Peptides against a protein of PDB entry 5VZU. Designs and how they scored, part 59

Target 1, 271 residues: chain A of PDB entry 5VZU
Amino acid sequence: GRTLEDIFHEHMQELILMKFIYTSQYDNCLTYRRIYLPPSRPDDLIKPGLFKGTYGSHGLEIVMLSFHGRRARGTKITGDPNIPAGQQTVEIDLRHRIQLPDLENQRNFNELSRIVLEVRERVRQEQQEGGHEAGEGRGRQGPRESQPSPAQPRAEAPSKGPDGTPGEDGGEPGDAVAAAEQPAQCGQGQPFVLPVGVSSRNEDYPRTCRMCFYGTGLIAGHGFTSPERTPGVFILFDEDRFGFVWLELKSFSLYSRVQATFRNADAPSPQ

## One batch from the design tools (peptide; aimed at target 1 Y55 D80)

Design b2_p26_1_s1 (made by RFdiffusion4, then SolubleMPNN; from b2_p26_1, 13 letters changed)
Fold by OpenDDE base, seed 5:
Structure b2_p26_1_s1 (fold): chain B 271 residues (1-271), chain A 26 residues (1-26)
Amino acid sequence: as target 1 above (271 residues)
Amino acid sequence: EGLYVSDIDPFNPYLKLADGTIVPAL
């Protein structure tokens, strides 16, 4: 059977070959699109920017992490044979925090799988409910064909007198205590370990995490065939490191901030 | 000068230098 190393070697050879083909064929005709680093916002979970990751057997990738309200995105800056550059390799739902169990239970892949799939089902339900509310609101604007109802004569209904004493039914406004969304306190760092059977390229990952969120990762076959979103866990380790557990693939990708500074890479200020 | 990606070479980000030269960014 092919070892994980054989598969990795074959995919690396394919990547190198594809890179060689692209660079050698287009050396003088490369079209370049400018990219900008996302502007940092005060509410961003960490500073947005470029991160260097390990994508299973594909080796090293560069992703851009950006924040979009209650969502984060990892966009591929480097492509591979499966997922082209510019695709969203990960999408993170910052509304759906995942609580990891203790270290003993973190070794259990089935426990992590249960937790993630329960959150996936909640996300799916919320999407269905939000879709229904948007659907019902559009149905009532049937064009009222204002058929000109003929002017039936205004029967003078008699002036019955005014004396209805307003009952002061002092309906106490039920204080809907808006459950103050506790600002997502940067949880105390907890010990972190990968579940048994989750592959990492190396065992050199942070053994403490700050928080985790539900997310989805993009997977495809070679040539971007049959692209799908798989459930996973975004793991924030620190300001410069995050991970993604690909649940169905039983794989872990570690992403570390690119420390290189790029001149004029900031988005132009909206004038 | 700025950061660029190629639609033809999806494997690398590129840096355009002040002289207009484009080099791998990483």
Scores: peptide ipSAE 0.182, ipTM 0.740, DockQ to the pose 0.538
OpenDDE base, seeds 1, 2, 3, 4: peptide ipSAE 0.039, 0.076, 0.092, 0.144; ipTM 0.606, 0.632, 0.659, 0.653

Design b2_p26_1_s2 (made by RFdiffusion4, then SolubleMPNN; from b2_p26_1, 11 letters changed)
Fold by OpenDDE base, seed 5:
Structure b2_p26_1_s2 (fold): chain B 271 residues (1-271), chain A 26 residues (1-26)
Amino acid sequence: as target 1 above (271 residues)
Amino acid sequence: SGLYVSDIYPFNPYLRLADGTIVPLL
């Protein structure tokens, strides 16, 4: 029977072969598309930029990390047969922090799964509530055919007097429970370990994490067939390293900053 | 001068640096 190792090696060989075939077709005729590094913002969780990712059997890819308010995005600079270059391989919701359990309970995949799926359900509820408000507002602009109602001469209603008693409408300010933005405490790093049964390319990942967030990863079949967003965990290790736990795939991808300096790679300032 | 990625769909495996250096990404 094929071992898991055999399957991994076969898949690696297939990917290498595909890459070779596709690359060889462009020999001496390479076209290039310009890319820009995302501008850094003060509120960015870490400096945006290029990260080298590992996708287990898919090997090494380059991802652009960018920040978009309360969302982070990993965009493929390189692609694979499943998820092409230019796709958003990961989308991170920086509003939905994940609290990892203690180190012992982090080994339990079902515990991590529970935590992630509870956050997923909250995100789904928030999207449904926001969708209802947007939906109800559009329905009421039926075209009122302005039938020109004939100008009935409205009689002079008499000038009754000015007794403006100010009704103290003590509208209790509804305590909008500002969902306490849990301060992005640069808390002391938490011990980190992958759950049992989560595959990584190697065991060489940081054993301490700074913060975790809910996110979704893009998965597809070969040729980008049936693309789907699957739940996962973004693990911020440090300024230069993050991970993504693909919950459904039971896999972990480690991303490390590309330390190269790129000249004239900044986005043109919006004029 | 700028940062450029190869147009080899789906892989785009090469980065061209501002100096014209080609770096394999994959």
Scores: peptide ipSAE 0.353, ipTM 0.871, DockQ to the pose 0.701
OpenDDE base, seeds 1, 2, 3, 4: peptide ipSAE 0.313, 0.322, 0.295, 0.330; ipTM 0.841, 0.848, 0.827, 0.856

Design b2_p26_1_s3 (made by RFdiffusion4, then SolubleMPNN; from b2_p26_1, 10 letters changed)
Fold by OpenDDE base, seed 4:
Structure b2_p26_1_s3 (fold): chain B 271 residues (1-271), chain A 26 residues (1-26)
Amino acid sequence: as target 1 above (271 residues)
Amino acid sequence: SGLYVSDIKPFNPYLRLADGTIVPVL
């Protein structure tokens, strides 16, 4: 039977052929669109920019990593037959940290799956609650027709006298133990290994990670058919490397910063 | 000068750098 490797190799050859065919059709009139690097902010988890990603059999792709408050996004600069260029391949919720287990339990795919699916459920609940608060806030602005309530005459309530003895209710100030927001400990690197049965293009991935977050990845059929967002884990390794575990696909993509200096690639300052 | 990407949907397989260098992404 065909090995999994044979299937991946055949698929890679087909993708190269498709890229060649599409490219050759534009030989006489290749247009280029200008892209801008996102501005760096002090609170950005790492410097935003271009990363080379490995998408299993799809080969090399370029994504732009950008930060949007408590969210990060990977946008495809290059595309494939399933997910075209310009799509948000990954969306990361920086509010929902994934705590990886110890190195022994990290080999268990079912444990990672449990952790991710529990976080996915919390994210769904928070979205429903936030949707209800936004919905209830809009529903109560029915136009209160200001019926002019007739000015009922202020009856002069009599001046009752002053003798309110000050009751010394010594209400002890209950120490509201402000739950010390544990300072987001600049996460000490923890040992990292892929679960058994998660495919990587190679075994050369960082064996230590700084932080992990819940995220969703975009998947689709050929020609961008039936696009959906699947649960996954964003893994920050260092300033120049991150990964994404596609949970349902049982695959890992490694992204490495493009080290090239892009002159005049910064977004124009908002005037 | 600037960073540019080829308009070859769905792939956009080329980056053009500020110096005019074209980098294929295959």
Scores: peptide ipSAE 0.335, ipTM 0.865, DockQ to the pose 0.679
OpenDDE base, seeds 1, 2, 3, 5: peptide ipSAE 0.319, 0.332, 0.303, 0.325; ipTM 0.861, 0.862, 0.847, 0.856

Design b2_p26_1_s4 (made by RFdiffusion4, then SolubleMPNN; from b2_p26_1, 11 letters changed)
Fold by OpenDDE base, seed 1:
Structure b2_p26_1_s4 (fold): chain B 271 residues (1-271), chain A 26 residues (1-26)
Amino acid sequence: as target 1 above (271 residues)
Amino acid sequence: SGLYVSDILPFNPHLKLADGTIVPVL
């Protein structure tokens, strides 16, 4: 069957041509709508905002990065012929950190693939277990026909008596030394390289990363046909740069913060 | 002043920045 990589490469020429046609046609007739930056929170991994992404065949795109508790989201601000604006191009699970191997083993795509797919299966198991607990909780609401059990009279149970001496059995509480989870060292930046066979638009990507997380990327055919989520790796480089490795596409997208000063771009305070 | 995006679906080729700069999505 066609690989997702094959499908992506086949659409590359069509996508470039479509982008050329659309840009050339609409330069003089663009209607604009106002957008707002997401509010920043103290617990946000980096400042939320606009990033320019490079997607190989997709070219340059604008993505809004936002944080939602233990999830991060990249939302398309600009659409393309496959995925319209407003779609979530990437969804990141901040609960599932990816540990990259050493620099030598980072060149091995199969090792990265193994690590990502193991995390994917854990995420699926957690979803199934959480689904079972939610399912079993609903099954016990059989209609208890509340037969009105007749009010049996309160027999005054007599106030039985006295002060049982507290036996001082001084069982020494064994100090379970709670192994203080060493605070996850703000990991010294790890040397970073793309696996062999992962395509990037350029080789100008950061060669050091702070941390990585499991995530999923949205892929679709032209006209948003057969949209699906593919596994990948979110790579945090710094405050202004992140990447996404599309595992099945063997592609890397680099995202860089739009450094422009956005006047009056904050969301209006909820009144 | 503000952020503005082109209202072209499915393909939005341009972002307008707060300074008035148009960023084409090429």
Scores: peptide ipSAE 0.256, ipTM 0.809, DockQ to the pose 0.533
OpenDDE base, seeds 2, 3, 4, 5: peptide ipSAE 0.253, 0.212, 0.229, 0.241; ipTM 0.800, 0.774, 0.769, 0.816

Design b2_p26_2 (made by RFdiffusion4)
Pose (drawn by RFdiffusion4):
Structure b2_p26_2 (pose): chain A 212 residues (1-129, 189-271), chain P 26 residues (1-26)
Amino acid sequence: GRTLEDIFHEHMQELILMKFIYTSQYDNCLTYRRIYLPPSRPDDLIKPGLFKGTYGSHGLEIVMLSFHGRRARGTKITGDPNIPAGQQTVEIDLRHRIQLPDLENQRNFNELSRIVLEVRERVRQEQQEGQPFVLPVGVSSRNEDYPRTCRMCFYGTGLIAGHGFTSPERTPGVFILFDEDRFGFVWLELKSFSLYSRVQATFRNADAPSPQ
Amino acid sequence: MEEYVDGTMPPEQLERNRAELDAAYW
């Protein structure tokens, strides 16, 4: 929904062109691989499926939320040269809820960072052996109309890599649940916010034979 | 402010952010 002008500034102009060129080299001679929608589950769930998400200069990407015990997984359906389609973009630890402060403390980025890194450490120890909401100051959000109320927060990690999916790594963050079908992820080391929203469209023949 | 995701932030800026976060934490 833009022209060459609105894009010629600039890193996105480049990424957008590469994509157009690259994808168009297929002239619709494509191979398709099977995917499934995730299993629904009662008590042990807060609702799976496909979501549209903001991935900075790459624009929106489609991400699938699925539940695997005390962890939720976000798997890329569409992706980018940094973190490609089919990868785990996010992992939400559902046993480590993070309490939300009043608005003024939510605004304090360092309080958020100290709190998140604390949980990261507690998690490393374990594994080794709704109210008003606002983003902290200094955290970017492409959306800006992110909901200003939220139901809960959890520790999670996201996957990052340089161009070419080089040296991918988990970085700490915080998952934010807004309503039944909108959620967010604060990328702590990037001071960036990704806002996700449910794909409302219905899909025929997409259920899996089983959880396995 | 520009949003960075998936490691698109310049490495120098990412390293600086990480050092600041670690200093604030410790």

Design b2_p26_2_s1 (made by RFdiffusion4, then SolubleMPNN; from b2_p26_2, 14 letters changed)
Fold by OpenDDE base, seed 5:
Structure b2_p26_2_s1 (fold): chain B 271 residues (1-271), chain A 26 residues (1-26)
Amino acid sequence: as target 1 above (271 residues)
Amino acid sequence: MKTYLGGEMPKEELEKTREELRKIYE
């Protein structure tokens, strides 16, 4: 009988082959676009940039990590047979931290699944509530054809004089904008292990993580058919490494910073 | 299960592609 390993190997060969066919078909019609590195901001969780991912059966991929307020995005620089280049392979909600359990309970996939799905429901509720506020505001501006009421000549009311009452500078105590507690750089990372039944192409993943966030990953059929977002966990290991757990796929992708310096790769200053 | 892996490439298409690759590498 075919082993699970045989099935996985055959399937890896098919994907490599598909990737080869797609790349070879494009060799004659390649449109080159310059990629710019995203600017770094002080509030960025880590330095944005290029990361090399191992994506199970898809092999080596390059993803651009960028920060957009309280969201992070992984944009595919390399396409695959399912997800073309330029797509957001991962979208991370930096508002929704995932608290991993202890190391023993981290091995339980059902526990991770519970935690992620609870956060997913919160995100869905917040989206529904915000959608209702945006919907009600648009309905009532029916075009009031304000017929131009004829401009009655408003009489020149006389120039009342200069009475210089000294404004008491009531110094309202400046509301101490509660310095948003920088989420304590809890400098000791948490012990990390993949749940049982989550596959990793590389078993050499960091065994300590700094923090985790809720995110969604983009999945599709071949040729970008029926694209959908699935729940997952973004795992920050360090300044140069992050992971993504694809919950529904029971897979883990590790991303490592590309250490190459690119001359003139900075985004042009917004004029 | 939508695997990232779209459905198995039809065996005939896989075999054809393997044969095309063989012809490129020979």
Scores: peptide ipSAE 0.027, ipTM 0.469, DockQ to the pose 0.068
OpenDDE base, seeds 1, 2, 3, 4: peptide ipSAE 0.022, 0.019, 0.024, 0.022; ipTM 0.533, 0.519, 0.459, 0.450; seed 4 fails the geometry check

Design b2_p26_2_s2 (made by RFdiffusion4, then SolubleMPNN; from b2_p26_2, 12 letters changed)
Fold by OpenDDE base, seed 3:
Structure b2_p26_2_s2 (fold): chain B 271 residues (1-271), chain A 26 residues (1-26)
Amino acid sequence: as target 1 above (271 residues)
Amino acid sequence: METYLGGEMPEEERAANRAELEAIYA
C-alpha cells in the first residue's frame, strides 16, 4: 500500500509541476507589485512583517502578518496552485483567546476541537447581535410633517393625601470589587504539543507557546475553486514564530520570521 | 481533486472530518 510519505511525495511532485506550468504560462507577461511592510503599532501582539510558512507538501511559502485592531491577518505573498498571492490565508480574532488544556489533554484532538467550536459559536452569535443593531438605526427617519395642531386649554385640580414615616436603615453598599482580571502573566510559556492525528511537516516545532487565539484559514481547490474559511487555532510561540492548526484538515503550519532586511520597504508616510 | 494544505484530501474525507467536528460540538 502507499504510505502517507509516498502520497505526500507524489503530491509534492504534482505541486512542482503545477508551479512550473503556471510560471511558464507567465513568461511573456509578469506584473510586479511593490510590497510595503505593514506599519508596527505599540499594541501589536508581535512585530508585523514577513514570515516563511510550511504548508505540508507545498514547501516554503511567504506570508505577511499584519494587525488591524483586534484582528491579525496572514496575507499570501507567494501564491500556490490553490490560493493565489494577495489572499488572506489566515484571519485571527485577538478578542477570542484559546486556553489550551494541560499537556495530557492537549494530545486529545476532540478536546481541542470542542474548545475551538465553542469559541466559533460565540463569534457567530456576536456577529448576529451586532448585525441587528446596525439595521434598526436607519429606518425611523420618516418625514416629520410639521402639522400645526391647535391650542386647547383646560383645567382641573384635585388634591389627596398624606402620610409620612421616614425609616432610616443605612444599609452599607457592599463594594463589589470587580475582580480585576489579573493580566495573565504574559511571560511564562505554557507547554505545547500537537494533538494526536494532527499532521506536521516536521516534528521540530516549539514545545512551549505564549498565547493562542481563535482564527479561520482559507482553503480552496486548484485554481482557487470553492474557496472557504475553516476554523483553526493561531498559536504564538515567540516574537519570531507562530503556528496555525487547521482543525478540518487535521494539519499544522509553522511560520518563522524572515530575518532579511529590505531597503525601502517602509510604507510611505500618509500624506 | 482539491489540494489541501498538507496533501490531497478527498472532499468525502473533508466532509467526514467536518461532520466529526460538528458531532464533538453537539
Scores: peptide ipSAE 0.128, ipTM 0.709, DockQ to the pose 0.371
OpenDDE base, seeds 1, 2, 4, 5: peptide ipSAE 0.000, 0.000, 0.000, 0.359; ipTM 0.282, 0.298, 0.259, 0.851; seed 5 fails the geometry check

Design b2_p26_2_s3 (made by RFdiffusion4, then SolubleMPNN; from b2_p26_2, 13 letters changed)
Fold by OpenDDE base, seed 1:
Structure b2_p26_2_s3 (fold): chain B 271 residues (1-271), chain A 26 residues (1-26)
Amino acid sequence: as target 1 above (271 residues)
Amino acid sequence: METYLGGEMPKEEREKNRKELKEIYE
């Protein structure tokens, strides 16, 4: 049978050939779109911007990371044979933090998978519940015929009085020291290792991470056939690096900030 | 061979991994 290595090699050759054909075919109407860097917001998990992904045999990918309230989005700036440019390669739910176990249990793919799939089910339940509330609200606008109920009258009733007194009772202010949950200092990275059986193109990934979140990754066949969202884990390493663990693909993608400064890349202020 | 983004994984292997993930959760 073909080994995974044989399949990988054949597929790399096909992808290289496809990329060569696409780049050598001058007749491709290359639509250039101006990209704008997303504006940074104070509440953004990290500075939004361009990230260089290492994605298996596909080579160099550029992804734009942007924040949209409680969601983060990785948008492909570079397309590949499977997923065209402009598609959302990753969608991150910043409401659903993934707690990684200790370093020993992080090596267990089944443990990570269990944690992520449990979060996926919670996300699915929340989506179903929110869908029901939106459905029921439309039915009740029956036309209330505003019958003009009549102007019943003015009755004046009267004035009564007086006095009663001022009792002082000085109840002691119990100092409920609300233990301000110190916002968990996002500064101490936890030890990080990929689960056994998760492929990384580069073993040179950060061995500490700040935070992890539930996310979904977009996968498709060649020509963007049968696009699907698969569960995964967004790993924030630092200000300039994040990863995505693809559970169904048992793979890891590392993304590093593009340090290049682009002149005039700021979005025009909405007039 | 149809390969998917996120790794040069054959469709059959992805389907296997999807099944394994289902079996981990159920």
Scores: peptide ipSAE 0.375, ipTM 0.877, DockQ to the pose 0.401
OpenDDE base, seeds 2, 3, 4, 5: peptide ipSAE 0.359, 0.357, 0.328, 0.351; ipTM 0.867, 0.872, 0.856, 0.865; seed 5 fails the geometry check

Design b2_p26_2_s4 (made by RFdiffusion4, then SolubleMPNN; from b2_p26_2, 13 letters changed)
Fold by OpenDDE base, seed 4:
Structure b2_p26_2_s4 (fold): chain B 271 residues (1-271), chain A 26 residues (1-26)
Amino acid sequence: as target 1 above (271 residues)
Amino acid sequence: MKTYLGGEMPKEELEKNRKELEEIYR
């Protein structure tokens, strides 16, 4: 039978061929699209921007990380044979923080999988409940026949009255000591290790993470066939690095900030 | 054989890993 190594080699040959065809066909016919960097917001988990990462077997990819309230998105800037540019490669639910166990238990893939699958079911329940509330609200606007009741003009009248006195009630301003919300201390990083059996193209990943969140990654066959979302873990390492653990793929992708400064890359101000 | 993103994972192996994940949750 074909070995996993044979399948690997066949796939790598196909990827090399696709890359060769792509680079050869577009000789002198490059279409440039302007990329706008998302503006930073105070509530952004980290500064939004361009990140470079290794996405499975496809090599170096560029992803735009952006924040949208309680969601983060990784948008592909580079396409690959499976997923074209402009697709949302990762969607992160910042409402659903994942607590990693101790280092000993982090090595257990089944433990991480249980934690993530439990969060996935909570997210599914919340989507079903929110879908019911949105569904019931639309039903009852029966067509109110707007009978055009007529324009009657009534005019009157002016009356005056005067006086009442300013009661001085000097209610003492109770010093509501606004408990200064201590700026959310950038949580002390916890020790981090990949579970046994999770593949990384680079073993040089950060061994400390700040926080983790539930997320979904986009997977597809060649030519964007049968695209689907798969559960995973977004791992924030620091201001310039994040990872994504793909549970169904038993793989890890590391993303590092592109340190290049781009002039005139700011999004136009919303008018 | 459709290979998926995130690795040189055959569809059959992805389907196997999905079943394993479903078994972990049950």
Scores: peptide ipSAE 0.470, ipTM 0.894, DockQ to the pose 0.364
OpenDDE base, seeds 1, 2, 3, 5: peptide ipSAE 0.459, 0.028, 0.464, 0.461; ipTM 0.883, 0.478, 0.889, 0.880; seeds 1, 2 fail the geometry check

Design b2_p26_3 (made by RFdiffusion4)
Pose (drawn by RFdiffusion4):
Structure b2_p26_3 (pose): chain A 212 residues (1-129, 189-271), chain P 26 residues (1-26)
Amino acid sequence: GRTLEDIFHEHMQELILMKFIYTSQYDNCLTYRRIYLPPSRPDDLIKPGLFKGTYGSHGLEIVMLSFHGRRARGTKITGDPNIPAGQQTVEIDLRHRIQLPDLENQRNFNELSRIVLEVRERVRQEQQEGQPFVLPVGVSSRNEDYPRTCRMCFYGTGLIAGHGFTSPERTPGVFILFDEDRFGFVWLELKSFSLYSRVQATFRNADAPSPQ
Amino acid sequence: SDYSVLYPDSPDLRDFLKEFTEEQLH
């Protein structure tokens, strides 16, 4: 939905071209591998499936939300050279809710950081042995029309890597549930926000034989 | 660089992903 002008500035102009060139080298001679939609589950769930998500200068990517006990997984369906398709882009810890402050404390980035790093530490200890919403000041959001009310928040981690999927790592963040079909992730170390929204389209033949 | 997409055997989902990828190129 743009021209060469709106893109020639600049890091995205490069990434967009590489993609076009790279993907078009396939001339529709492609191999396809099977994927499935995730199992639904009653009490133990807040709704799985495909979502469109913002991944900064890479643009939108499709991510699949699925539930595996007290953790939710976001798996890339489409990806980018940093974190490719098929990888775990996000992991939500569903036993570590995070309380939302009033708007003024939500605005304070350091309060959010201190709170998130606290939970990260409590999690490391364990493993070793709706109201108004606003992003903190200094956290970027490509969307800007992110919903201003939310139902709840959880600790989570996202996967990051340099170009070529080099040295991938988990970075702490916070998952934000807006409504039945819109959610967000604040990338703490990147001061960046990814907004996700459900893919409404319906899919035939996509159910899995079983959870395993 | 890697711009691969998980295209499935199911037509509806595969077509959706193709359309989505094309939109990202425009």

Design b2_p26_3_s1 (made by RFdiffusion4, then SolubleMPNN; from b2_p26_3, 8 letters changed)
Fold by OpenDDE base, seed 2:
Structure b2_p26_3_s1 (fold): chain B 271 residues (1-271), chain A 26 residues (1-26)
Amino acid sequence: as target 1 above (271 residues)
Amino acid sequence: SDFSVLLPDSPDLRNYLLEFTKETLS
């Protein structure tokens, strides 16, 4: 039988070959596309821009982070043998904040998995309900020619009697203690640790996070075969760093802002 | 040996390896 080592070596050979084919194709068809930075909006969670992935199996991984109302998007600037440039590597739902448990429970992968899958199911329900409302609105206003259906005589149902004794039961209004939304402490980062069994290349990730959101990541085989979206967690560490936990893959990707000042990288003003 | 240690950091490659491993072990 093939060993896991044999499989790994074969895959590494295939990956090198795919990279070689991919790079060799570029030599013949260098299409330079100008990349524009998305305009920043006041309501953006952080400044949009270029972020570098810290994982290095493909080399330099660059994504563009952009904001689209209640959604954030990571777009691949660098293609790889699996996913071409221009694909949306991550889609973040900014409506669905994930509250991480305490630091002890954050080590439990099953707890994180539960939280993420509960949010995934809510997102799915909201999409089904919103799909039904959009479907019912195209109801056929066919002209119902109102043919006057003949007035069948409504039979006189008998007048049963009056004796409504007013029971005074003064049910005290139970004070619905509005669960005080703990003020989003915009300033104090929550302690953060990866769950046990989540692979990170480097343990050098931020140990505090500002907030987390539900998201999906794109995965594919070599040559963009069988592209699928997998559930995950977007972790905002600070203005210049975010992570993505790939739940099903049990992996973590760290992204850091590219600090290079690009002259004239702003998108042309929409005319 | 935990096969997870041999998996690359890229989620895309990790997925591919998992699929390839399933196909090769079947």
Scores: peptide ipSAE 0.027, ipTM 0.570, DockQ to the pose 0.031
OpenDDE base, seeds 1, 3, 4, 5: peptide ipSAE 0.056, 0.015, 0.021, 0.000; ipTM 0.549, 0.383, 0.365, 0.355; seed 1 fails the geometry check

Design b2_p26_3_s2 (made by RFdiffusion4, then SolubleMPNN; from b2_p26_3, 10 letters changed)
Fold by OpenDDE base, seed 4:
Parts: C-alpha cells; structure tokens; sequence
Structure b2_p26_3_s2 (fold): chain B 271 residues (1-271), chain A 26 residues (1-26)
C-alpha cells in the first residue's frame, strides 16, 4: 500500500514540478496585486494583519487575518499547490469558544476531538435552523396582486378638546445600577500543550493560550481538487501569535505576525 | 516522520490517514 513516505515523495515531486512551472511562468510577466491591510476595529480579537506560518513544505506561508463580526478569516496571501492565493485557509467562529481542559487532559487527543466534534454538531444545527428561517421567510411572498382598493373618502375626524390634567406620576428613579460591564478582562492565559499524536513542525510553540475557538480549515488535493472544510481549533496565544490544530490531520500550524510596517497599506476609506 | 505538519491543507494526506485509521480499527 502507499506509505506516508510514498505520499510525501509524490507530493514533493509535484511541489517541485509546480514550483518549476510557476517560476518559468514569471520569465515573461509578473502580475503584482496590491494587498490592503484590513482596518482595525475596537471589537477585533487582535489587530488584523499579515501572519507568517511556521509550517509547510511550500516554504513561505503568509495569511491575512481579518475579523468580520463574530467570524475571523485567514486568507492565503501565498498560494500553494493545493490551495491558491486568495482562498480562505481558515474560518474561525468566534461564537463557539472552546474551553480546553486541564494540562493533563489536554494531552488526550480523544478529549480534544470530542470537544471539537460536539461544537461542529452545534454549528451544523444552527446552520440548519437559520437555513429554515431564511427558507420559510422567502416562501410567503407570493405576489399579492395589489387589487386597487377604491379610495374611500376621508371622513373628517372631529377636533375633540384640550383637557390637559397634569398627572403627577412621581415615578421613583429606579437606580438602574448599570452593571459596569467589566471590560472583558483579557482572559487569564491557561497552560497549553498539544495532544499526544498532534505533530508540530517546531516544538517551540507557546505553552500558554488566551482563548480557543472552533474553526474550519480548507483542504484540497493538488490543483485545488475537491476542496472541503475540515474541523479544527483556532488557538489565540497572544497579540502576535495564533495556531490552528487540524483535527483530522493531527497537525498544528503556528502563525506569527509579520512585524514589518507597511506604509500606505491601509484600505482606502469606503467612500 | 509525521508529514501532516508539512501539508496541513492536503486532502490526499487526510484521505490516507482516514484509510489508515480505518484499517487499524478493522
């Protein structure tokens, strides 16, 4: 049967061939596309921007992290043989926080798998329910033939008079103790370890995480064949680092902020 | 060597790992 080594060799050969094809295409024309950094919003989990993946045989992996309400997205800036540039490599559902267990139970891959799959099922249920509400709302706009109801005459409503009795209703000002929404205390970082059997390219990953969320990663065959979403965990370590656990692949990808300041990279203000 | 870290978005590797897991459970 095919071994993991055989698969690695086949994919490495294709990778080399594709890199050769891509580089040979550049001999005549380089197309440059300007990338704009997404504007930062006060509700963004971290500052949006460019992150470098520390994973991959492809070499340089750059993603743009952006926030879209209760969703975050990692968009590929660099393409690879499987997934072209501009695709959303990761989609994070910020509504579905994952609570990691204690450090001992974090070593158990089956526990992480259980937690992620339970959240995946909730997300599927919410999508089905929201799909039904959207479906039922469209069905009832049958074309009401607006038969022109005849103009019934405006009956003059009589001008009844002015009696302004001032009701002294001394409503006591109920002290609405505005529960000061304690500014969402940057949740105390918890100890973090990869489950046994989840591989990282580097053992040098942050051992403390702030928050985890359910997410999906895009996977495909070479040439973007049969693209699909696989379940995973987005792990926020700090302002400049996040990870993604690819659950089915048992892999971990670490992303670090590109610290380069880009002048004039801000998105043009929506006119 | 775990090649999954090198190809996290590789479907063919996923499909292989799924098959291998099924064969290991049979």
Amino acid sequence: as target 1 above (271 residues)
Amino acid sequence: PDFSVLYPDNKDLRDYLEKFTQESLS
Scores: peptide ipSAE 0.108, ipTM 0.714, DockQ to the pose 0.026
OpenDDE base, seeds 1, 2, 3, 5: peptide ipSAE 0.026, 0.046, 0.025, 0.027; ipTM 0.561, 0.570, 0.487, 0.466

